# Designs tried in a protein design run: peptides against a protein of PDB entry 1MQS. Part 129

Target 1, 223 residues: chain A of PDB entry 1MQS
Amino acid sequence: ILKMLFLNKDLNNNDNITTITDDIFNQQEIIWKVLILDIKSTATISSVLRVNDLLKAGITVHSLIKQDRSPLPDVPAIYFVSPTKENIDIIVNDLKSDKYSEFYINFTSSLPRNLLEDLAQQVSITGKSDKIKQVYDQYLDFIVTEPELFSLEISNAYLTLNDPKTTEEEITGLCANIADGLFNTVLTINSIPIIRAAKGGPAEIIAEKLGTKLRDFVINTNS

## One batch from the design tools (peptide; made by RFdiffusion4, then SolubleMPNN)

Design b2_p22_5_s1 (from b2_p22_5, 12 letters changed)
Fold by OpenDDE base, seed 3:
Structure b2_p22_5_s1 (fold): chain B 223 residues (1-223), chain A 22 residues (1-22)
Amino acid sequence: as target 1 above (223 residues)
Amino acid sequence: SIEEALNKKNEENYNYFKELTK
């Protein structure tokens, strides 16, 4: 989510959201943007970010996509909305109206090919395709606001994962179990975490599995 | 990494979109 708010620039900081926003705020020129949401994405953003976080990310105004919005032709806009025909039509209308200077379109889930083609076709007709700077599928980033240490109390997990005699299949199975536990924990906390894992090890496998589970859950709950 | 894969996918998606708008 933070990456999206910073126009999908690479954020290499392993720090918490606050630290990342503070660092960017202090080190880089803030680009002020408008954030366009729908009901679903509003819930997502609200669960992960505080209002102050949005400000630190350069979001000067945020609004619902279906709401009447004042034109800000000199301000770039970030759309973070559901991949629906309705939202596409609204975005295109905003484009036609020159409502914003640039359009960074992010969908909460994967945009189907047919809708992407529809969007492209409509944008093509406007002759303003150059204003579309991004069309990304934002798989809901899980944001952890506060680091908490917890245990799943899986017996001998560390030993199993670090034993050179452990097979890849055994590791994969254990990682799946850990991911399931983490998933349940995330659901209980009702917060989408930013998943950080060391590369090239079991932690990455766990992170991947957890990410998939969370994405699937979000898709299913939004459906 | 998942992030890299997602970034790649998004870039591909955007490129595809741009090609469709030409």
Scores: peptide ipSAE 0.461, ipTM 0.913, DockQ to the pose 0.447
Fold by OpenDDE base, seed 4:
Parts: sequence; structure tokens; C-alpha cells
Structure b2_p22_5_s1 (fold): chain B 223 residues (1-223), chain A 22 residues (1-22)
Amino acid sequence: as target 1 above (223 residues)
Amino acid sequence: SIEEALNKKNEENYNYFKELTK
């Protein structure tokens, strides 16, 4: 999400959101942008980011895609919306009307090939394809309404992880098992999560292992 | 990495899009 908000700039994913936004804010000139959402993506963004995070990312205003929006022809826009024909048509209409200076289009899930071609066709007709700076899939199609807790039912996990007598190897092994369980859960729900973990402890190890598993899976699936 | 794989996919899609808009 942060990468998207910073126009696909490479960010250090090992830092928390606050650290990343603070570092960027302090080190780089902020580029002010408009964020266009739909109902689903609004829920996603709200579950992950705070209003202050958006501001620190340079989002001056965020609006719903179906909402009447004032033109800001000198301001770049980030679209983060569902991959639907309706949204495509609205984006194209916004392009036609020169509503924004640049269009960074991000879909919450994979845009089907036919819709991609439709978007391209419509954009080609406008003659303003140069304003389209991005057409990416952001695999964040999940809606988080409230935090959920689940258990992997691993016996004595807490005790093992907090016992000073536990060896690093044992901790690593347990973390691997936990990561496997989480991986299976992720696959079951068919959604790639944003992983957050406290640094300097077992949670970080688990997060790294899970990340690796997910990466391997995605690579293998796309191969 | 997942990020690299996703970036690659997105870049490919964008390139394809750009070709279609010519």
C-alpha cells in the first residue's frame, strides 16, 4: 500500500509504516496526490492506514470513485479500485475531462485481460495515454472490518518461545511450524496478507518465514 | 521475492497496456 501511495517507489518493507512515512517525509519532497477509492478499497485502506499516514504519504484528499470530484488538473491521482468495467469507464471519463495531471491506476485484484484491453482501447481513443503512468494490480482485495484472532493450536508455543532455556534452533523450528500454519491459512482464505510483526523477536522470524513461503508460492504459481 | 514477482507482472501488464494504446 505504501509503495502504491509513493507511486511505486521502492520502500524498505522492514520498517513500520510510521518509520517509512517519517523517513520519506523528512528526506524527500512530498508529492501531493489525490487518492480515489471505492467502497471495498476504502475498507482496505482504513484497516491498514490511519488518516495521518495518508497525509504523510502526500494524500491531500481521498474520494470515492463514484463521487462527484472537483477537477485538479495539476495534481496526480492514485486510483485504488476494484477491477470492474464500471470503474474503468469512470477512470476513462476522468481522463477525458483532464480531471488530474497523471493517473496511477491500481486495482485491488487482478484485472482480467479483457478489461485491460477494454481500458487500453478506450484510453487510445482519448489520445491521452501519456497521462496513464501506471496500471498495476495490488492484491489487496480483502475487506477488514474488525481484527480477527485465530489459533494454530500449537502446543506450548508461548512457553517454548519465552523459556530462556530454549535454544535458538528450537525457536527457529517452532517459528517455521507457525509460519507453515499461517501459510496454509493464507492459502485457505485465498488472500495475500500484509504481514506485520514486532521486531527483534519470534514474531519477526515467523513473518520472514511466512513471507518467504508466500513469495515462493506466488513465483511458482505465476511460472 | 513476492514483491519482485508482482512488480515484474505489473510491469509486463503495463507494457502490454502501453502497446495497446499506441
Scores: peptide ipSAE 0.458, ipTM 0.911, DockQ to the pose 0.467
Fold by OpenDDE base, seed 5:
Structure b2_p22_5_s1 (fold): chain B 223 residues (1-223), chain A 22 residues (1-22)
Amino acid sequence: as target 1 above (223 residues)
Amino acid sequence: SIEEALNKKNEENYNYFKELTK
């Protein structure tokens, strides 16, 4: 998260958030920027950072992507939002209106290729592609409640998985979403977990999907 | 490392994006 707030520059992560922000604040000139969030990413940020941390990171203002926002054409913007068509369209509209000087786009999870291409196509039409400085996946699609406890905040997951009226397709879809979220979490913490799941239920399905994703990723990155 | 892989992926995506916007 801090890396994103500092425009994805490399930071020494060996220190706690306070130490990092203090060191940067004291040693480097702060670049003031706007942080654009959605409901999901707001919860994520709030679970990890304090208001003072945002300020120390140079965030002068933060707002929701769907809210009316005043133009700040001389201020760079960091978007940290869900990878959806709706958010892409809003970002493009903001670009068209010259709402900010630069656009650092960060998605909470992986942006599908089709949406990336859609974004690129729309941006191409505007002729303002030079203002887009980043299009990154941050893989922060989770809420941290405690250092060793997190939630994907999938609404009614337990109820859906245990409702006898739920279709196999719905269960499969939900399990896939959970596996994706866990995969993103693993990537974020930069460690390969030991996966433990109860046998004979959705947890096993999720574990298998996650294991496959991790194996595929490791193979692709080590090659 | 995972971090390096992620950075590489992001760079590749951005480069791809830039090519598409030309």
Scores: peptide ipSAE 0.460, ipTM 0.913, DockQ to the pose 0.709
Fold by OpenDDE base, seed 1:
Structure b2_p22_5_s1 (fold): chain B 223 residues (1-223), chain A 22 residues (1-22)
Amino acid sequence: as target 1 above (223 residues)
Amino acid sequence: SIEEALNKKNEENYNYFKELTK
């Protein structure tokens, strides 16, 4: 998150958030930026950072992507939003209107190829592609509730998994979604976890799916 | 590392994006 707020520059990860922000604040000229969020990413940011942290990172103002926002044509913008067609269209509209000086686009999870191409096509039509400085996936689709606890915030997961009326297809789909979220979390933390799951239930299915995803990722990365 | 892989992916995606906007 901090890396994103500093325009994806390399940061010393050995320090706490406050130390990092203080060091950067003292060592470099602060570039003031606008942070544009959606509901999901707002929850993510709020769970990890304090308002003071945002200020120290040079975030002068933050707002929701769907809110009416005043133009700040001389200010760079950081978008941290879900990879949806709706958000892409809004970003493009903001670009068309010259709402900000530069656009650093960060998605909370992987942007599908088709949406990337859609974004590119729309941007191409505007003739303002030079203003887009980044299009990154951050894989921050989880909420930190406690120092050692996080949630994927999947609605009614427990109820769905324990409801006798839930179909196998629904269970499989939910398990896949959970595994995807966990995978993104692992990528964000930049560590390979030890997976522990109860045997004989959905947790085991999720663990297996996650394990497969991680193994595939490691294999592909090493290849 | 995972971070390096992600960085590479992001760079590739951005480069691809830039090519498409040309």
Scores: peptide ipSAE 0.459, ipTM 0.913, DockQ to the pose 0.696

Design b2_p22_5_s2 (from b2_p22_5, 10 letters changed)
Fold by OpenDDE base, seed 3:
Structure b2_p22_5_s2 (fold): chain B 223 residues (1-223), chain A 22 residues (1-22)
Amino acid sequence: as target 1 above (223 residues)
Amino acid sequence: SIEEALNKLNEKKFQEFKELTK
């Protein structure tokens, strides 16, 4: 699973997941990614990793494949989903809409030849095959539910922003509220900060909203 | 090793995919 989260690159062999993620987080540049799951793969991930582990692996946000997801055209995406026609069609639709910069497709079990051909044919028609960077079988189709792994020592805000059950609308709403608070703070101290945020996550959404508010304010005050 | 075998299989699968997209 960790290998998949790091785009199937070789990792240091260690039995402790937390130690691996800590070492990588501290020693290597993190590539921020979006993780797309389905109901089955969500249970699998939840049984093995904590939310903090996902963050340390560079997963800025994760969501369900059937959810309406915001476009992040500059962010690579990892799909970890069941090998079904429905999921293939959704992935292709995401590709058509340029929802992400790169597509790393991982199936929970082996994708049969007929579905591989279907995927390839649909991708070929889009003319965007260069965006598909991986099509792998992970053979991780077991289901174990351990919800406590997602709740320990994590703020409610983080849980809301990173829970795959949270809708994009809910995320946007929360980010807007945070941006409003930050905007008020900036006005109170009468200092405009340089805004920097990691790409592809809630932080970027907040930064964009805050930036817009500040720009509008400056324009209005200078008029 | 099992890991090496899986890596080879997945690489082969991806190559097949690329060929099918031409």
Scores: peptide ipSAE 0.529, ipTM 0.929, DockQ to the pose 0.252
Fold by OpenDDE base, seed 4:
Structure b2_p22_5_s2 (fold): chain B 223 residues (1-223), chain A 22 residues (1-22)
Amino acid sequence: as target 1 above (223 residues)
Amino acid sequence: SIEEALNKLNEKKFQEFKELTK
């Protein structure tokens, strides 16, 4: 998250948030930015950062993407939002209206190819592609409840997985969502885990899906 | 590292985006 707030520049992750923000705040000129969030990403940010942390990162104001926002044409904007068509359309509208000087677009999870193409097409039509400085998949689609504990915030996951009335399709869908969340978490913690799961149940399905995602990621990054 | 891999992946993705905007 901090990396994103500093426009995805490399940060020394060996330090805690406070140390990082203090060092940057004291040693570098602060680039003031606007942070645009959605409901989900707001929860993510709030779980990890304090208001003071945002300020130290140069975030002057933060707003919801669906809210009416005043134009700040001389201020760069960081978007940190879910990869949805709705959010893409809003971003493009903001671009059209010259709402900000620069657009650093970060998605909470991977933007699929079809939406990437849609975004690109719409941006192309505006003629303002030069204002898009980043399109970045952050893989931060989880909530940090404690420093060493996180939640995927999937509603009724336990109940659904343990309800004998749950359909196979529902289980499969839920397992996919869980695997996606875990994948994001793994990327965030910067370590590839040894996956352990009980056999014969949803946990195994999740483990397999996660394993596949991780393997694919490794392959894609090495290619 | 995963971070490096992620950066590489995103750089590639952004390049693709730029190409698509032409």
Scores: peptide ipSAE 0.527, ipTM 0.931, DockQ to the pose 0.670
Fold by OpenDDE base, seed 1:
Structure b2_p22_5_s2 (fold): chain B 223 residues (1-223), chain A 22 residues (1-22)
Amino acid sequence: as target 1 above (223 residues)
Amino acid sequence: SIEEALNKLNEKKFQEFKELTK
């Protein structure tokens, strides 16, 4: 998240949020920017950062993407939103209206190819593609409640997994979703975990799926 | 590192985006 707020530049991972923001503030001139969020990403940001942290990161104002926002044509904008068609359309509309000077687009999870193409096509039509400075998948689709504890905020996961009426397909689908969320978390924490799961249940399925995703990721990135 | 990998992946994605905007 902090990296995103500093336009995805490298940060010292050994420092706490305050130290990082202070160091960056001292090392370079602060760039004031607008942060555009949706409901989901707002929860993510709020779980990790304080208002003061945003300010120290150069966030002048933050707003919801669906809100009517005043144009700030001389101010760069960071979008941190869900990868949805709706959000893409809004971003493009903001681009058309020259709402901001630069657009740093960050998605909470991976933007699929079809939406990437849609975004690119719409941006192309505007003739303002040069204003798009980043299209970045942040993989921050989780909520941090406290240190060493997070939630994927998947509704009724426990109930679904423990309901005898739940079909195998439903369980498999849910496990896949959980694995995806955990994968995003792993990428965010920049550490490949040792996966531990109880045997003979959904946890094992999730662990297997997560393991596969991680292995594939490692293989793909090392190739 | 994972961070480096992510940066690489996102750079690739952004390049793809740029190509698609031409």
Scores: peptide ipSAE 0.529, ipTM 0.931, DockQ to the pose 0.683
Fold by OpenDDE base, seed 5:
Structure b2_p22_5_s2 (fold): chain B 223 residues (1-223), chain A 22 residues (1-22)
Amino acid sequence: as target 1 above (223 residues)
Amino acid sequence: SIEEALNKLNEKKFQEFKELTK
């Protein structure tokens, strides 16, 4: 998260948030930015950072993407939002309106190829592609409740998985979502886990999906 | 490291994005 706030520059993450922000504040010139969030990412940010942390990171204003926002054409903006068509359309609209000077777009999870193409197509039409400085997948689609505890915030997961009326398609979909969340968590903690799951149930499905994602990631990054 | 890998992946994605915006 802090890396994102500093435009995805490399940070020494061995220190606590306070130490990092203090060091950066003292050693580097602060670039003032606007932070645009959605409901989900707001919860994520709030679970980890304090208001003072945002200020130290150069965030002067933060707002929801769906809210009416005043134009700040001379101020760079960091978007940290869910990878949805709706958010893409809003970002493009903001671009068309010259709402900010630069656009650093960060998604809470991976933006799929189809949406990337859609975003690119819309941006190309505007003729303002030069203002897009980043399109970054942050993989932060979870909420930290405690230092070593997190939640994917998937509603009624247990009930859905154990309801005999739940269809196979629904189960598969839910398992995919859970696997995505776990994948994001793994990437965030910077450690590849040993995956263990009970056989014959949703846990196995999740484990398999997660394993595949991790393997694909490793292959892609080593290429 | 995972961080380096993520940076690489995102750089690639951004390059693809730029190409698509031409």
Scores: peptide ipSAE 0.527, ipTM 0.931, DockQ to the pose 0.690

Design b2_p22_5_s3 (from b2_p22_5, 12 letters changed)
Fold by OpenDDE base, seed 5:
Structure b2_p22_5_s3 (fold): chain B 223 residues (1-223), chain A 22 residues (1-22)
Amino acid sequence: as target 1 above (223 residues)
Amino acid sequence: SIEEALNKKNEENYQYFKELTK
């Protein structure tokens, strides 16, 4: 998260957030930025960072992507939002209107290739592609409640998975979403977990999907 | 490392994006 706030520069992660921000604040000139969030990413940021941390990171103002925002054409913007068509369209509109000087786009999870291409196509039409400085996946689509406890904040997951009226398709879809979220969490933590799940239920399905994703990723990374 | 892989992926995606916007 701090890397993102510092425009994805390498930071020493061995120290706590306060120490890192203090060191940077004392050693480097702060670049003031706007932080654009959505509802999901707001919760994520709030679970990890304090308001003072944002200030120390040079965030002068933060706002929701769907809210009306004042133009700040001389200020760089960091977007940290869900990878959706809606958000892409809003970002492109902001680009068209020269709302900010530079655009550092960070998605809370992996942006599908089709949406990446859509974004690129729309940006190409604007002729302002030079303002797009980053298009990164941050894989921060979870809420940290405790150091060793997190939530994907999937609404009514328990109810859906245990409702006898829920279709197999719905269960499969939900399990896939959960597996994706867990995968993103693993990547964010930068540690391969030991997966434990109860047998004979949705947890096993999720575990299998996650295991497959992790194996595929490790194989591809080591290749 | 996972971090390196992610950084590489992000860089590749960005480069791909840049190529598409030319």
Scores: peptide ipSAE 0.473, ipTM 0.915, DockQ to the pose 0.707
Fold by OpenDDE base, seed 1:
Structure b2_p22_5_s3 (fold): chain B 223 residues (1-223), chain A 22 residues (1-22)
Amino acid sequence: as target 1 above (223 residues)
Amino acid sequence: SIEEALNKKNEENYQYFKELTK
């Protein structure tokens, strides 16, 4: 999400949202942007980010895609919306009307090829394809409504990980087992998670292992 | 990485989109 808000620039993933936004704000001139959402993506954004986070990311205004929006022809827009024909038609209409200077389109899930082709065809007709700077799938189809705590049913995991007598090999092995369990959970939920882990401990090791497993899986399933 | 894979896919999709708009 943060990458999307910063026009898909590479961000250091090791910092919290506040640190990332502060660092970018301090290092680069802030680019003010409009964020266009739908009902689903609004819930997603609200579950992950605070209003202050949006401001720090340079989001000056956020609005719903179906709402009447004032033209801001000198301001770039980030669309983060569901991959639907309706949303595509609205985006194209916004493009036709020169509502924004640039269009960074992000879909909450994979845009089917037929809809991509439809979008491209409509954009082609407008003659304004140069204003489309991005067409990305973000795969953020989840809403955090309530905190959920679950157990992987690994006996004495906490004690083992926090015992100073535990060897690095034992820790690594246990972390691998935990990562496997989390990986299976992710596959079951069928959603790519945002992984957060404390630095300098087993949680970081687990997070790295989980990330690797997820990457390998995605690569293997697409082959 | 998942991120790299997603970025690659997104870039490919964007390039395909650009080709179609030409």
Scores: peptide ipSAE 0.473, ipTM 0.915, DockQ to the pose 0.458; fails the geometry check
Fold by OpenDDE base, seed 3:
Structure b2_p22_5_s3 (fold): chain B 223 residues (1-223), chain A 22 residues (1-22)
Amino acid sequence: as target 1 above (223 residues)
Amino acid sequence: SIEEALNKKNEENYQYFKELTK
């Protein structure tokens, strides 16, 4: 989410939200922009970020996509909305009206190919495709504000993962089981976490598997 | 990484979009 708010620039993911926003605020010129949300994405943003975080990210104004919004032709806009035909049409209308200087479009889930093509077609007709700077899928990330440590109580997981005699297949299988457990936990808490894992080990495998499961779930629930 | 994969996918998607708007 923060990456999106900073126009999908690379951010140091090792720091907490406050540290990231502070660092950017202190080190880089803030680009002021408008954030356009829908009901669903508003809930997501509100669960993760405070109003002050938005300000630190350079969000000067945030509004619902279906609400009347004042034109700010010199201000870039970030859209973070559901991948629907309705939202696409509104974005295109905003483009036609030169409501903003630049359009950074982020969908809360995967935009189907047919809708992407529809968006592209409509944008092409406007002749203002150059104003579209991004069309990204931003999978719903729920940041857990309070980290909790829990165990899946998988017997001998540590030993198995750290035993040099363990085969890759065994590791993969165990990682899959762990990912399944984590997935169920995530669903239970109704929060999609930002997944952090050490690179080059089983944790990365688990993270990848979990990420895939979560993405698939989000896609299926929105469909 | 998941992030890298997502970034790649997004970039590809955007490029595809650009191609369609040309």
Scores: peptide ipSAE 0.475, ipTM 0.916, DockQ to the pose 0.458
Fold by OpenDDE base, seed 4:
Structure b2_p22_5_s3 (fold): chain B 223 residues (1-223), chain A 22 residues (1-22)
Amino acid sequence: as target 1 above (223 residues)
Amino acid sequence: SIEEALNKKNEENYQYFKELTK
């Protein structure tokens, strides 16, 4: 999400949101942007970021895609919306009306090929394709729903992780098993998660292992 | 990294989009 808000710039993923936003704020001039959301993506953003985080990321204003928005022809816009025909049509209309200077389009999940082609066709007709700077999938649609609690039901996990007699190797092994379970859950959900874990404990180990598994999967899927 | 893989995929999709808009 932060990468999206910073126009797909590489960010240090090892830092927390606050550190990243502070570092960027201090190191470079903020590019002010408009953030265009829908109801679903609003829930996603709200679940991950604070209002202050948006401001630090250079989001001067955020609005719903269906709202009547004032033109800001000198301001770049970030769209983060559901991959629907309706949203595509609205984006194209915004493009036609020169509502913003640049269009960074991000979909909450994968845009189907037919809709991508439809978007491209409509944009082609406008003659303003140069204003579209990205069309990306963010795979964050699962955050829109209420949090779900699930258990991997690994026996004695808490006891093992908190027993002072447990070796580092045993902890690592258990964390790997937990990560495997989480990985399978992620695959079932069919969405790439944002992983949050406390630092300095087993949760971090699990997060790292899960991250590695997901990276391997994504690389293999895209190869 | 996951981010790199996603970026690659997205870049490929964007390039495809750009080709379609020519």
Scores: peptide ipSAE 0.467, ipTM 0.911, DockQ to the pose 0.493; fails the geometry check

